Peptides against a protein of PDB entry 1MQS. Designs and how they scored, part 120

Target 1, 223 residues: chain A of PDB entry 1MQS
Amino acid sequence: ILKMLFLNKDLNNNDNITTITDDIFNQQEIIWKVLILDIKSTATISSVLRVNDLLKAGITVHSLIKQDRSPLPDVPAIYFVSPTKENIDIIVNDLKSDKYSEFYINFTSSLPRNLLEDLAQQVSITGKSDKIKQVYDQYLDFIVTEPELFSLEISNAYLTLNDPKTTEEEITGLCANIADGLFNTVLTINSIPIIRAAKGGPAEIIAEKLGTKLRDFVINTNS

## One batch from the design tools (peptide; made by RFdiffusion4, then SolubleMPNN)

Design b2_p21_6_s2 (from b2_p21_6, 11 letters changed)
Fold by OpenDDE base, seed 5:
Structure b2_p21_6_s2 (fold): chain B 223 residues (1-223), chain A 21 residues (1-21)
Amino acid sequence: as target 1 above (223 residues)
Amino acid sequence: SEIEKRYNSFLSKYKDVYLLE
């Protein structure tokens, strides 16, 4: 949760919440943000964080996603909401209306593929996909740092893929996860990429899996 | 406090921004 409030930057997890917030507050410039919640996530946040913790994390205002919210076009927004069609539609509407400068979307639980595709499709139609900086759920996350540069932020991916003790099954599984993430990113950007990958390694496996996913998607969209 | 100072600086830019209550 704290990581989310700091735009999913790496934090030292061994420290107390208060210590972490204090350290960040003292060492880094505060990025003021809006926090958008729903009823469920409000309960979650309230159980873990105090008001002062939110303030120290740079949360200037928080509100419910269903409430009328004033536009803050120069302020980034963090969404921490349930993965529902309703919430997705609201987020997209907020995007369309330029309600905030940047959108960091965190779903409280796993986002079903159909909803992810819906989100990606709607965002693509707006032409404002560049404002979506992050999408996270329990199993999937990606960060768009630049219009054409992004990261899935998978921890220890390099080590896992290059460790000789890693099994083929583990590599294949990780590659599949990466391919899924890339696929979702592609949908969000609404552009079919030319895929380039080094031969003879995990990159090739990922490329093949991604290619298959894209082909399947195109076929299904055109039928 | 330092946090209040920073917050006030931010608020100066936005009339519709409310302090977290």
Scores: peptide ipSAE 0.027, ipTM 0.585, DockQ to the pose 0.022
Fold by OpenDDE base, seed 2:
Structure b2_p21_6_s2 (fold): chain B 223 residues (1-223), chain A 21 residues (1-21)
Amino acid sequence: as target 1 above (223 residues)
Amino acid sequence: SEIEKRYNSFLSKYKDVYLLE
């Protein structure tokens, strides 16, 4: 969430929220921006961040996406909203209306390809695609729904990865093992997957490791 | 505070800004 508030720049993940915000506040000039939320994301933000944290992150205004919001054409906006057709249409309308100077779009969950294509198409026809600076969902770079579910049957993987007492080294080691398992599975299936993983957690580590293994194994022109 | 100073500086540029609730 903090990464999103700082326009998805790399942050020191080893520090607590207060330390991160303080460090950024002291090191860089604050970029003031508007935060656009929906009901779901409001609850999420409120559970993790204090008002002071938002302020330190440069959030000057936060509002609901469905509210009639006043235009701030010189101010960048961060959208943190559900990936719905309705929200996409609202964002596009905001773009058409030049409601903000820049648009940083973060969806609260996975964005289906059809909706991504819809967003891209609508933005394209506006002629204002340059104002769309970022489009993210909760997963790493590629959008594909996996049609099949399988398990590597690694004992206590979830518990280990989610235990706050688990060290980064332990997580890294386990992620490597999982990536190895996935790699072997991919080879067995004889199909190169599109990798999608949640950001900011072990899944990202696994995805990166798996990606590296696959790239090393298979030379693809579109790699 | 420094944050208040920066915030006020920003607000001076905009009249119709909704404050964080």
Scores: peptide ipSAE 0.028, ipTM 0.517, DockQ to the pose 0.020
Fold by OpenDDE base, seed 3:
Structure b2_p21_6_s2 (fold): chain B 223 residues (1-223), chain A 21 residues (1-21)
Amino acid sequence: as target 1 above (223 residues)
Amino acid sequence: SEIEKRYNSFLSKYKDVYLLE
């Protein structure tokens, strides 16, 4: 829990909560942030942390996710909530409304793949994925971090790929554009990625195209 | 305390927001 409150930074495990918070408070400028909870996580937090501990951790205010909350567009937010469709929708809505400056999402339990995909899809549509800095659940080290997340800024890519009215030609064209964008990104970061894609859909097409481009590039560069 | 000072300083910027919550 403390790790979460300090944006998943490494903490000294042998110190008590007070010592950890005091050390961090004394060593660096405190980062004030909002803590968003649900009923279940509120009980969890209350059992482990005191109000003073939250304050020392930089939690200026905490509220329930379902409560009406005022915008704090220059303040980062930590979500510690159950992995439900409802909570995901609320988080995305908060993102759309620019309610906070940054979003650190921590799910209280395992995030199912379908919900992860839903979150990713909705966030992609907003064009504000850069505000989501971290996504964690109880069992994974991380799901998403900002340094590993980027956008190609292709308008309505998700909608186009998932609309049943979209033609095969349109899909193929879009996949090619995406592959080109990814290829350029790879070249920019100067790192060869491991490519993983779901089978039987546009992702596979993109992966194949990107793989071909990368192979061709490596061969041609080494010639 | 130092933490209270920093906290109050921060809150001073958002008094209206916190009063509404």
Scores: peptide ipSAE 0.036, ipTM 0.608, DockQ to the pose 0.026
Fold by OpenDDE base, seed 1:
Structure b2_p21_6_s2 (fold): chain B 223 residues (1-223), chain A 21 residues (1-21)
Amino acid sequence: as target 1 above (223 residues)
Amino acid sequence: SEIEKRYNSFLSKYKDVYLLE
């Protein structure tokens, strides 16, 4: 949850919530954000975080996704909501109306493929895919700044790379090679994918590397 | 506190926002 509130940056998880928020607050500039919740996620957040924790995380406003919300076009938004068609439609409507500057979407549970495809399709139609910065569920997903969106599944074969006999260096090297291959594939298709990968393994490493490569490519191509 | 100062500075830009109460 804290990772989500800090836009899914790596956090030192060895400390309690208060220590983590204090350290981050002292070390980094606060990015003020809006937190969009539903009824279920509200209960979750309230059980784990205090108001002071939210403030230290840069959460200035929190609202229910179904409530009428005032536009804050210069403020990034974090969505933490259930993966439903209804919520996806609302997020897309918020995107269309330019309610926020950036969209960081975190689903409370697994987003099924059909809904992911629906989200991607709708976002693509808006032409504002660049405002979608992140999409997360139980897996690690990345949205790259391009209007064309599709799901890119990493083969289960790569997940099996978690062989205890394989060294970390070997895994990292292999992940880099796989990411390069996937990058070339994406370029061939001439579309920017939604990258989905399981957390905590080689797939995550590959996804991160691929995402970085794609972002760098887009930046360099537009320059 | 420092956080309150920064928060108030930010809020000054958005008067019509529902604040965390």
Scores: peptide ipSAE 0.065, ipTM 0.633, DockQ to the pose 0.023

Design b2_p21_6_s3 (from b2_p21_6, 13 letters changed)
Fold by OpenDDE base, seed 1:
Structure b2_p21_6_s3 (fold): chain B 223 residues (1-223), chain A 21 residues (1-21)
Amino acid sequence: as target 1 above (223 residues)
Amino acid sequence: SEREKRYNDFLSKYKDVFLDE
């Protein structure tokens, strides 16, 4: 959660929340952000963080996703909401209306394929996919930098990786393909991604493969 | 605290593989 609030930067998780927020606050300029929640995620945040922690994390205001919110076109927004059609539609509407400068989307649980495809399709139509900087769920942690990340190909791979009937061999092969695709995307955008993955699943395999590819590339480019 | 425990439990589910320096 703290990583989310700091746009998924590396945090020393061995320290308490207060120490982490204090250290970050003192070491770098605070990026002020809006935090968009739903009822469920509000309970989650309240159980983990104090109000002061949010402030130290640069959360200037927090609001419910269903509430009428004033546009803050120069302020980045963090969404931490349930993966529902309703929430996706609201996020897309916020994107269309240029409600915020950047969108960091964190789903509280797994985003099913159909909803991912819906999100991808709607975002692609807006022509404002560049404003979506991150999309995270239980299985997918990636920086959304290009519409290709929302391609049907990626969606199909995601579905297969999350199907409990998929064999280990199939998973390994698909993970490699996904990692290659992500790698190419990263290179095309010429940005260094933050890669985070859920432990013990395909996401971790993909993340590790991608990380290795990126590290190797950096080493080879600097030689 | 219980909050810290919950936070750590949440973070433990994820691994950062590559970070922007």
Scores: peptide ipSAE 0.005, ipTM 0.352, DockQ to the pose 0.022; fails the geometry check
Fold by OpenDDE base, seed 4:
Structure b2_p21_6_s3 (fold): chain B 223 residues (1-223), chain A 21 residues (1-21)
Amino acid sequence: as target 1 above (223 residues)
Amino acid sequence: SEREKRYNDFLSKYKDVFLDE
């Protein structure tokens, strides 16, 4: 299953914190994961979540990215950090050292193209790109498992989506193009993804479009 | 509550990171 995490509609945003955490906890298999933060993201997380909330979300350990962290090679890691060269280098070093089983990278703000390219290049050199499952920023989600997902074409699209001068129509059009690209990738891999995306931005638009395309495809192929 | 609003806002943005297994 190609897991493209764009839209998980299962969580009702109207539910209270307790209901949401209970729903997560009641899910069949809690995947325990490590949460890696920086100073800024720590403040963000601390403002909205308690330690118990993190635990219910499957966060076993949380640490600062700059801290010396013990290897947990059998545990997936979620990075929620600022898009800086320093953090990227640390993530890549963690990847090289097999510090975790899987890497879910979430940047707290927009990842500039140069840093995205740097990340992609460094990851490609390691030969361990398969361990990177996702790369997200404030606006877009990327699946990093395949080299094609780090193409310059996707990067260009991302930059356009994050340009404040870009019109809504241009964003919509570009999101459609991205969704088409993702759709083609999914078909090539021959796996139906689970799509999850940040709400209220281009990622959601892309996810919705991709979801529609996949649904249409499934309907048409089963017919 | 204000906390719930912040939490919901957070979830809306980062649901996939923390909740989407």
Scores: peptide ipSAE 0.014, ipTM 0.457, DockQ to the pose 0.022; fails the geometry check
Fold by OpenDDE base, seed 2:
Formats: structure tokens, C-alpha cells, sequence
Structure b2_p21_6_s3 (fold): chain B 223 residues (1-223), chain A 21 residues (1-21)
């Protein structure tokens, strides 16, 4: 019922890139997706991955976000772009136009509160929030399952997590609050999520806390 | 190599997104 998946820690650098890619490829079923990039993220991707690596990751087509792209309504899309108002507007427009079947959004750096709120508001207005499957930035990863998730004051977390003056205790407390909010959301939508989190960051803390809450709830409800 | 390090860092961070794990 409850599936918690954590991203792997740093891979062994003693293996060549091809071996690493092959190992990853063999571990999971490949879902074919479109990759949407901007200029900055293109440079990032190109510096670490080859075209063949993208194919092994299930990327059939990659394009620039500002480029006119053909609709692929039956294909999920991964956005890996800078957290800008322009990019958010484009993503929302793509959502409105049913450009893709599902949207996995990764911002290349921290998403500020105002932009997160803007994204949430615009997505809510479209009525297609269910197509937004994931939103990630530099510090926090979360799965968007329902519109209610956008009602969480998660935006404050991004600012706090990006502040180098924030203490570990403050981070832990904030993560607990986020986990509580997510837990309440899960109960509201009556759907048990698959939790995915990067290791070594706030996402892991949130995932662990949320997982514990969900497990406890399931046990108590079935008893 | 530096490239391998960057590659591993990238995979560690974005593996879930690309592979839909």
C-alpha cells in the first residue's frame, strides 16, 4: 500500500558512465517521455549526458521550452527549466492546451514563494491539476496529486530552506509541518501516495515523517 | 573524472524524474 522510494545516493565514480547508465536502465521499466529544457538546463544536461543516455532514460524527444512544440497529448513530459515567471506561464499554457498527458516539473534552482504561489494559482484555475504529477526545485521535491496540495503553505519552506541562516532545527520543524500538511491532504483525497524523495535533503526528512504517519494511520485504521 | 562526478550527481538528483521510479 505504502511505497517509499528514495533516490540513490551518489553513484560510484569508479564505474564508467555507460555502465552506470546501463545499470540504471536495467533496474526500472522505461516510460517514454518528452524532455523540455531551456538554454541553461540544456547546457547542464549536455555537460553530463549524451543523447544515448537520454534515450536510456526514456527520453524520446527533447526540446526548448520557448520553441514551438507539437502536441503530444498521450506522452508525459518532464520540464527541467529555470524557475522564472516566463517558464511557469509557458508550462501553464501547455497544461491548458493539453500539450502532454502528464507534467513532471523540475526547476533548476530554488522556486521563490511568489512564483510557487503563481504556479499553484494558475494550475488551480485550469482545473487540470491532476496532470501535474511532480514539482521539484533545488531544495524540495514533492508529488502533486490534488489541487489541495497547492493550498499548503509550502512556499514558505522554499524560502526558509534557501536561507543559509536557517538552522537544522528550524528545517526539521518545517519539514514536520509540511509532512503534517501532506498527511492531511492524503487523507482528504483518500489516496495513498507513492513517496519519492532525494536522499540527504529536506525531501527525505519529509518523506520519512509522512511515511511514518501514513503507516501508523493504516495500522490504526485496520485494527 | 569531473564529468563522471557531475553525471553521478545528476543521476542521484534526477533519477526519479527521468526513470519515473
Amino acid sequence: as target 1 above (223 residues)
Amino acid sequence: SEREKRYNDFLSKYKDVFLDE
Scores: peptide ipSAE 0.015, ipTM 0.401, DockQ to the pose 0.022; fails the geometry check
Fold by OpenDDE base, seed 5:
Structure b2_p21_6_s3 (fold): chain B 223 residues (1-223), chain A 21 residues (1-21)
Amino acid sequence: as target 1 above (223 residues)
Amino acid sequence: SEREKRYNDFLSKYKDVFLDE
């Protein structure tokens, strides 16, 4: 049973770091994954996390993105790297080579439109877009389900979300549209997604909206 | 501690990626 991990708002417990990690470790089956970093993100991670924290998070191996890495085709990978053309090219190359089973891409800062479009274009050409499960930056987290949605609709939405002139109402409306698009795609693929989103931003809004839609659908279909 | 604060800030932002499936 692929448990639909819905973004539960209730996890904001004022619990200490140890309690949070222990609770997560005890409640969920650990999925072992590879963590791919760059120099900047390595410094960030090392300043915040202990080695044991990474292990509890299911990180079996961590490596630099520029290092030669052995293929682990049955293991999912988390990228936490700077939004650069070089890193995007490496990720795409890893995708082409089937280096990992799934790709969760997290950029350390805002991903510019041109780089997002470049990523989308390159991924679409590979025919392996289904392996990219998530793209995240400081402003937006989204599930990559279809190349067209990723390359066209998501890009426009991303620009609007990052425009300081955009109103809260416009943001809310846009998040709803993104959630609708993702929902429709999920139904088309006939798979239950794992929803992941950073808290406190548009990603959380989208995740909540999508989660609600999925829950409502499941309830209504089983009724 | 300052370290705990940074860790909590990180978790609040990235826990779903790193700690959750």
Scores: peptide ipSAE 0.011, ipTM 0.387, DockQ to the pose 0.021; fails the geometry check

Design b2_p21_6_s4 (from b2_p21_6, 12 letters changed)
Fold by OpenDDE base, seed 5:
Structure b2_p21_6_s4 (fold): chain B 223 residues (1-223), chain A 21 residues (1-21)
Amino acid sequence: as target 1 above (223 residues)
Amino acid sequence: SEREKRYQDFLSKYHDVYLLE
């Protein structure tokens, strides 16, 4: 939780919360930020931190995600909320409204892939993906870091890939299209990626295809 | 060559790509 409040920077301190916050408060310039919670995360935070701890962590305002909140366009926001479609939609709406300067999103539990894709797609459409600085869930170091969140805008890709009625040919075709899109993206940013994908599913297929395309490209450009 | 320069520039930049499912 403290790590989250300090924008997921590594805190190599095994001291108690009060000591950590005191040390940071005294040694570093405080970055003031907004903390956005839901009912569940409010209970979690309240069980671990005192109001003074939040203040020392630079939390100027804390609010519920469903509450009407005033825009603070020059202030970064930390979201610590449940991974639900509703919360994602609210976050995206906040993004669209330029409610905050930066968005550090921390989900209280694992974010399902379909919701991650939904988030990515919606954020991509806004054109404000650069404001999404972090996306974490409880089980990953990070899902996304600024500024490289994007979507290929392939409609119902998740559903298609996970529908048992989808044919192998359709899956292969879709994976190829995704790989092509990623390849083009890589070329546009003029950077070679280290590709990471879950094993045993479409992501692995896509990764392999993308890797092949990149290798072929590199070989051809060197000739 | 210009092409080689572009290639080297490309190779100099690496990042992680996490593929969504």
Scores: peptide ipSAE 0.030, ipTM 0.347, DockQ to the pose 0.035; fails the geometry check
Fold by OpenDDE base, seed 3:
Structure b2_p21_6_s4 (fold): chain B 223 residues (1-223), chain A 21 residues (1-21)
Amino acid sequence: as target 1 above (223 residues)
Amino acid sequence: SEREKRYQDFLSKYHDVYLLE
């Protein structure tokens, strides 16, 4: 939850909430954010965090997703809500109306494929996909919680790969770019990784491309 | 735990790609 409130940055999980918030407060400028919840997530947040904890995390305002909310076009928003069609429609409407400057979407549970496709489709129509900075669900959380998280900072990569309107050529091109970024990272770290990827999707394509690049590099260097 | 089960289920969707196959 704290990781989400800090835009899913890597946090030292061995520290208590107060230590984490104090360290961040002292090291970085506080980014003020809006937190949008639903009934279920409100109960979750309330059970773990105090109001002062939210303030220390930079949450200036928190509201229910179904409540009337004032536009804050210069303020980033964190959504922590159930993966429902209703919530997706509201988020997209908020996007269309430029209600916030940036959108960090965290679903409380797994986002079904049909809803992911719906979200991707609606976002693509708005032409404002650049405002969506993050999309997470319970499965993506496992990736984020790994001790050594690395981001290539490719804008809209998740949305592009999951948008049903994205062409095969666009997917292939993006996968190549990701593989190049990972390859460069591996070279910088100077360590050969074990590559694990989900089957039957872009992750497998990326893994294969990266593997090929690494093999070619090793062969050429030993040669 | 339920969390462990979900984690194992998640891992089951992945395969290892080895460079020196």
Scores: peptide ipSAE 0.000, ipTM 0.276, DockQ to the pose 0.018
Fold by OpenDDE base, seed 1:
Structure b2_p21_6_s4 (fold): chain B 223 residues (1-223), chain A 21 residues (1-21)
Amino acid sequence: as target 1 above (223 residues)
Amino acid sequence: SEREKRYQDFLSKYHDVYLLE
């Protein structure tokens, strides 16, 4: 729970909650957040944390997911709610309305595959998936970092990809190299990316190759 | 695994890597 409140960073849980929150509060700038709960998670939070603990964790406001909530477009939100279709729809609606700046979603139990697909589908349609920073449940712990601009510094990549004299084999080779670079970057950041690419061009090829590399890596690591 | 399948499903629905030309 404390990890969730601190955006799922690693914490030393050997101390009591109050000591941990006090230490963090004193050591770094507090990120002020909104905490969105449901009835079930409210009971869970109340059983473990005191109001002062929430404050020390940077929670300035907490509300029920079904309550009417005012937009706070410059404030990140932590959702800690049951994995239900209703809650997913509300989260997506909040996303559509730009209710908060960032969305850190923590489901109180396992998110069924069908609901994950529904969430993903709805979020993708909004075009605002970049605001979804985290999705956690019993089995999943995905961190989606904010987009960062970087260069792989591959010489003449643009020229090669746009030169009509370039062969398909050369394009494929270059795309593979780019995908390798991106893959290494992903591993360095230690975050699983959401891959978006324009369809029908080199970007799609790169995206597919990167996706394959990531899948293979995960499978090989977990097998 | 079930986790892997869910992960793949998640990735299939989200597109956030942009290549700038």
Scores: peptide ipSAE 0.020, ipTM 0.327, DockQ to the pose 0.027; fails the geometry check
Fold by OpenDDE base, seed 2:
Structure b2_p21_6_s4 (fold): chain B 223 residues (1-223), chain A 21 residues (1-21)
Amino acid sequence: as target 1 above (223 residues)
Amino acid sequence: SEREKRYQDFLSKYHDVYLLE
């Protein structure tokens, strides 16, 4: 929990909560942030931490995820909530609304693959994936970097690709550029991508182009 | 758990590229 409150930085675990918070407070500049909870996580936090501990951790405000919350666009937010479709939708809505400056998402238990995919898909549509800094659950430490799950290039181009005024030639050219960008990103990540694309549109074109580029690259590097 | 290890291994090797409709 303390690790989460300090944005999942490495903490010395040999000290009590008070000592840890004091040491961090004294050694590092406090990053003020908002803590967003649900009913279950509220009980968990309350059982382990006191209000003063939260303050020392830089938590300026804490609230329930289902509560109406005021925008704090210059303040980063930590979510500590159950891995549910409802909570994911709320987080995405907060992202769309520019509710906070950065989003650090911590799920209280295991996030199923289907929900992770749903989160990724929704975030990609917003074009604001860069604001998602971390996604954690009980079993996984996942740092969301721009290159990994979300293509900002696709998000920026999405409106253009779906504009009825855009010509087929322009779409083809743009798809090629997007595929090139994605290819470079994949190489930077140094992992095998699972490409998810809707059928019957520009996304499929991009996926095919990207697949071809990856295959060609693998063949050329293994030769 | 073994499940956790497998999932971490999977995530380390594979990344999802989501393309919009």
Scores: peptide ipSAE 0.018, ipTM 0.329, DockQ to the pose 0.021

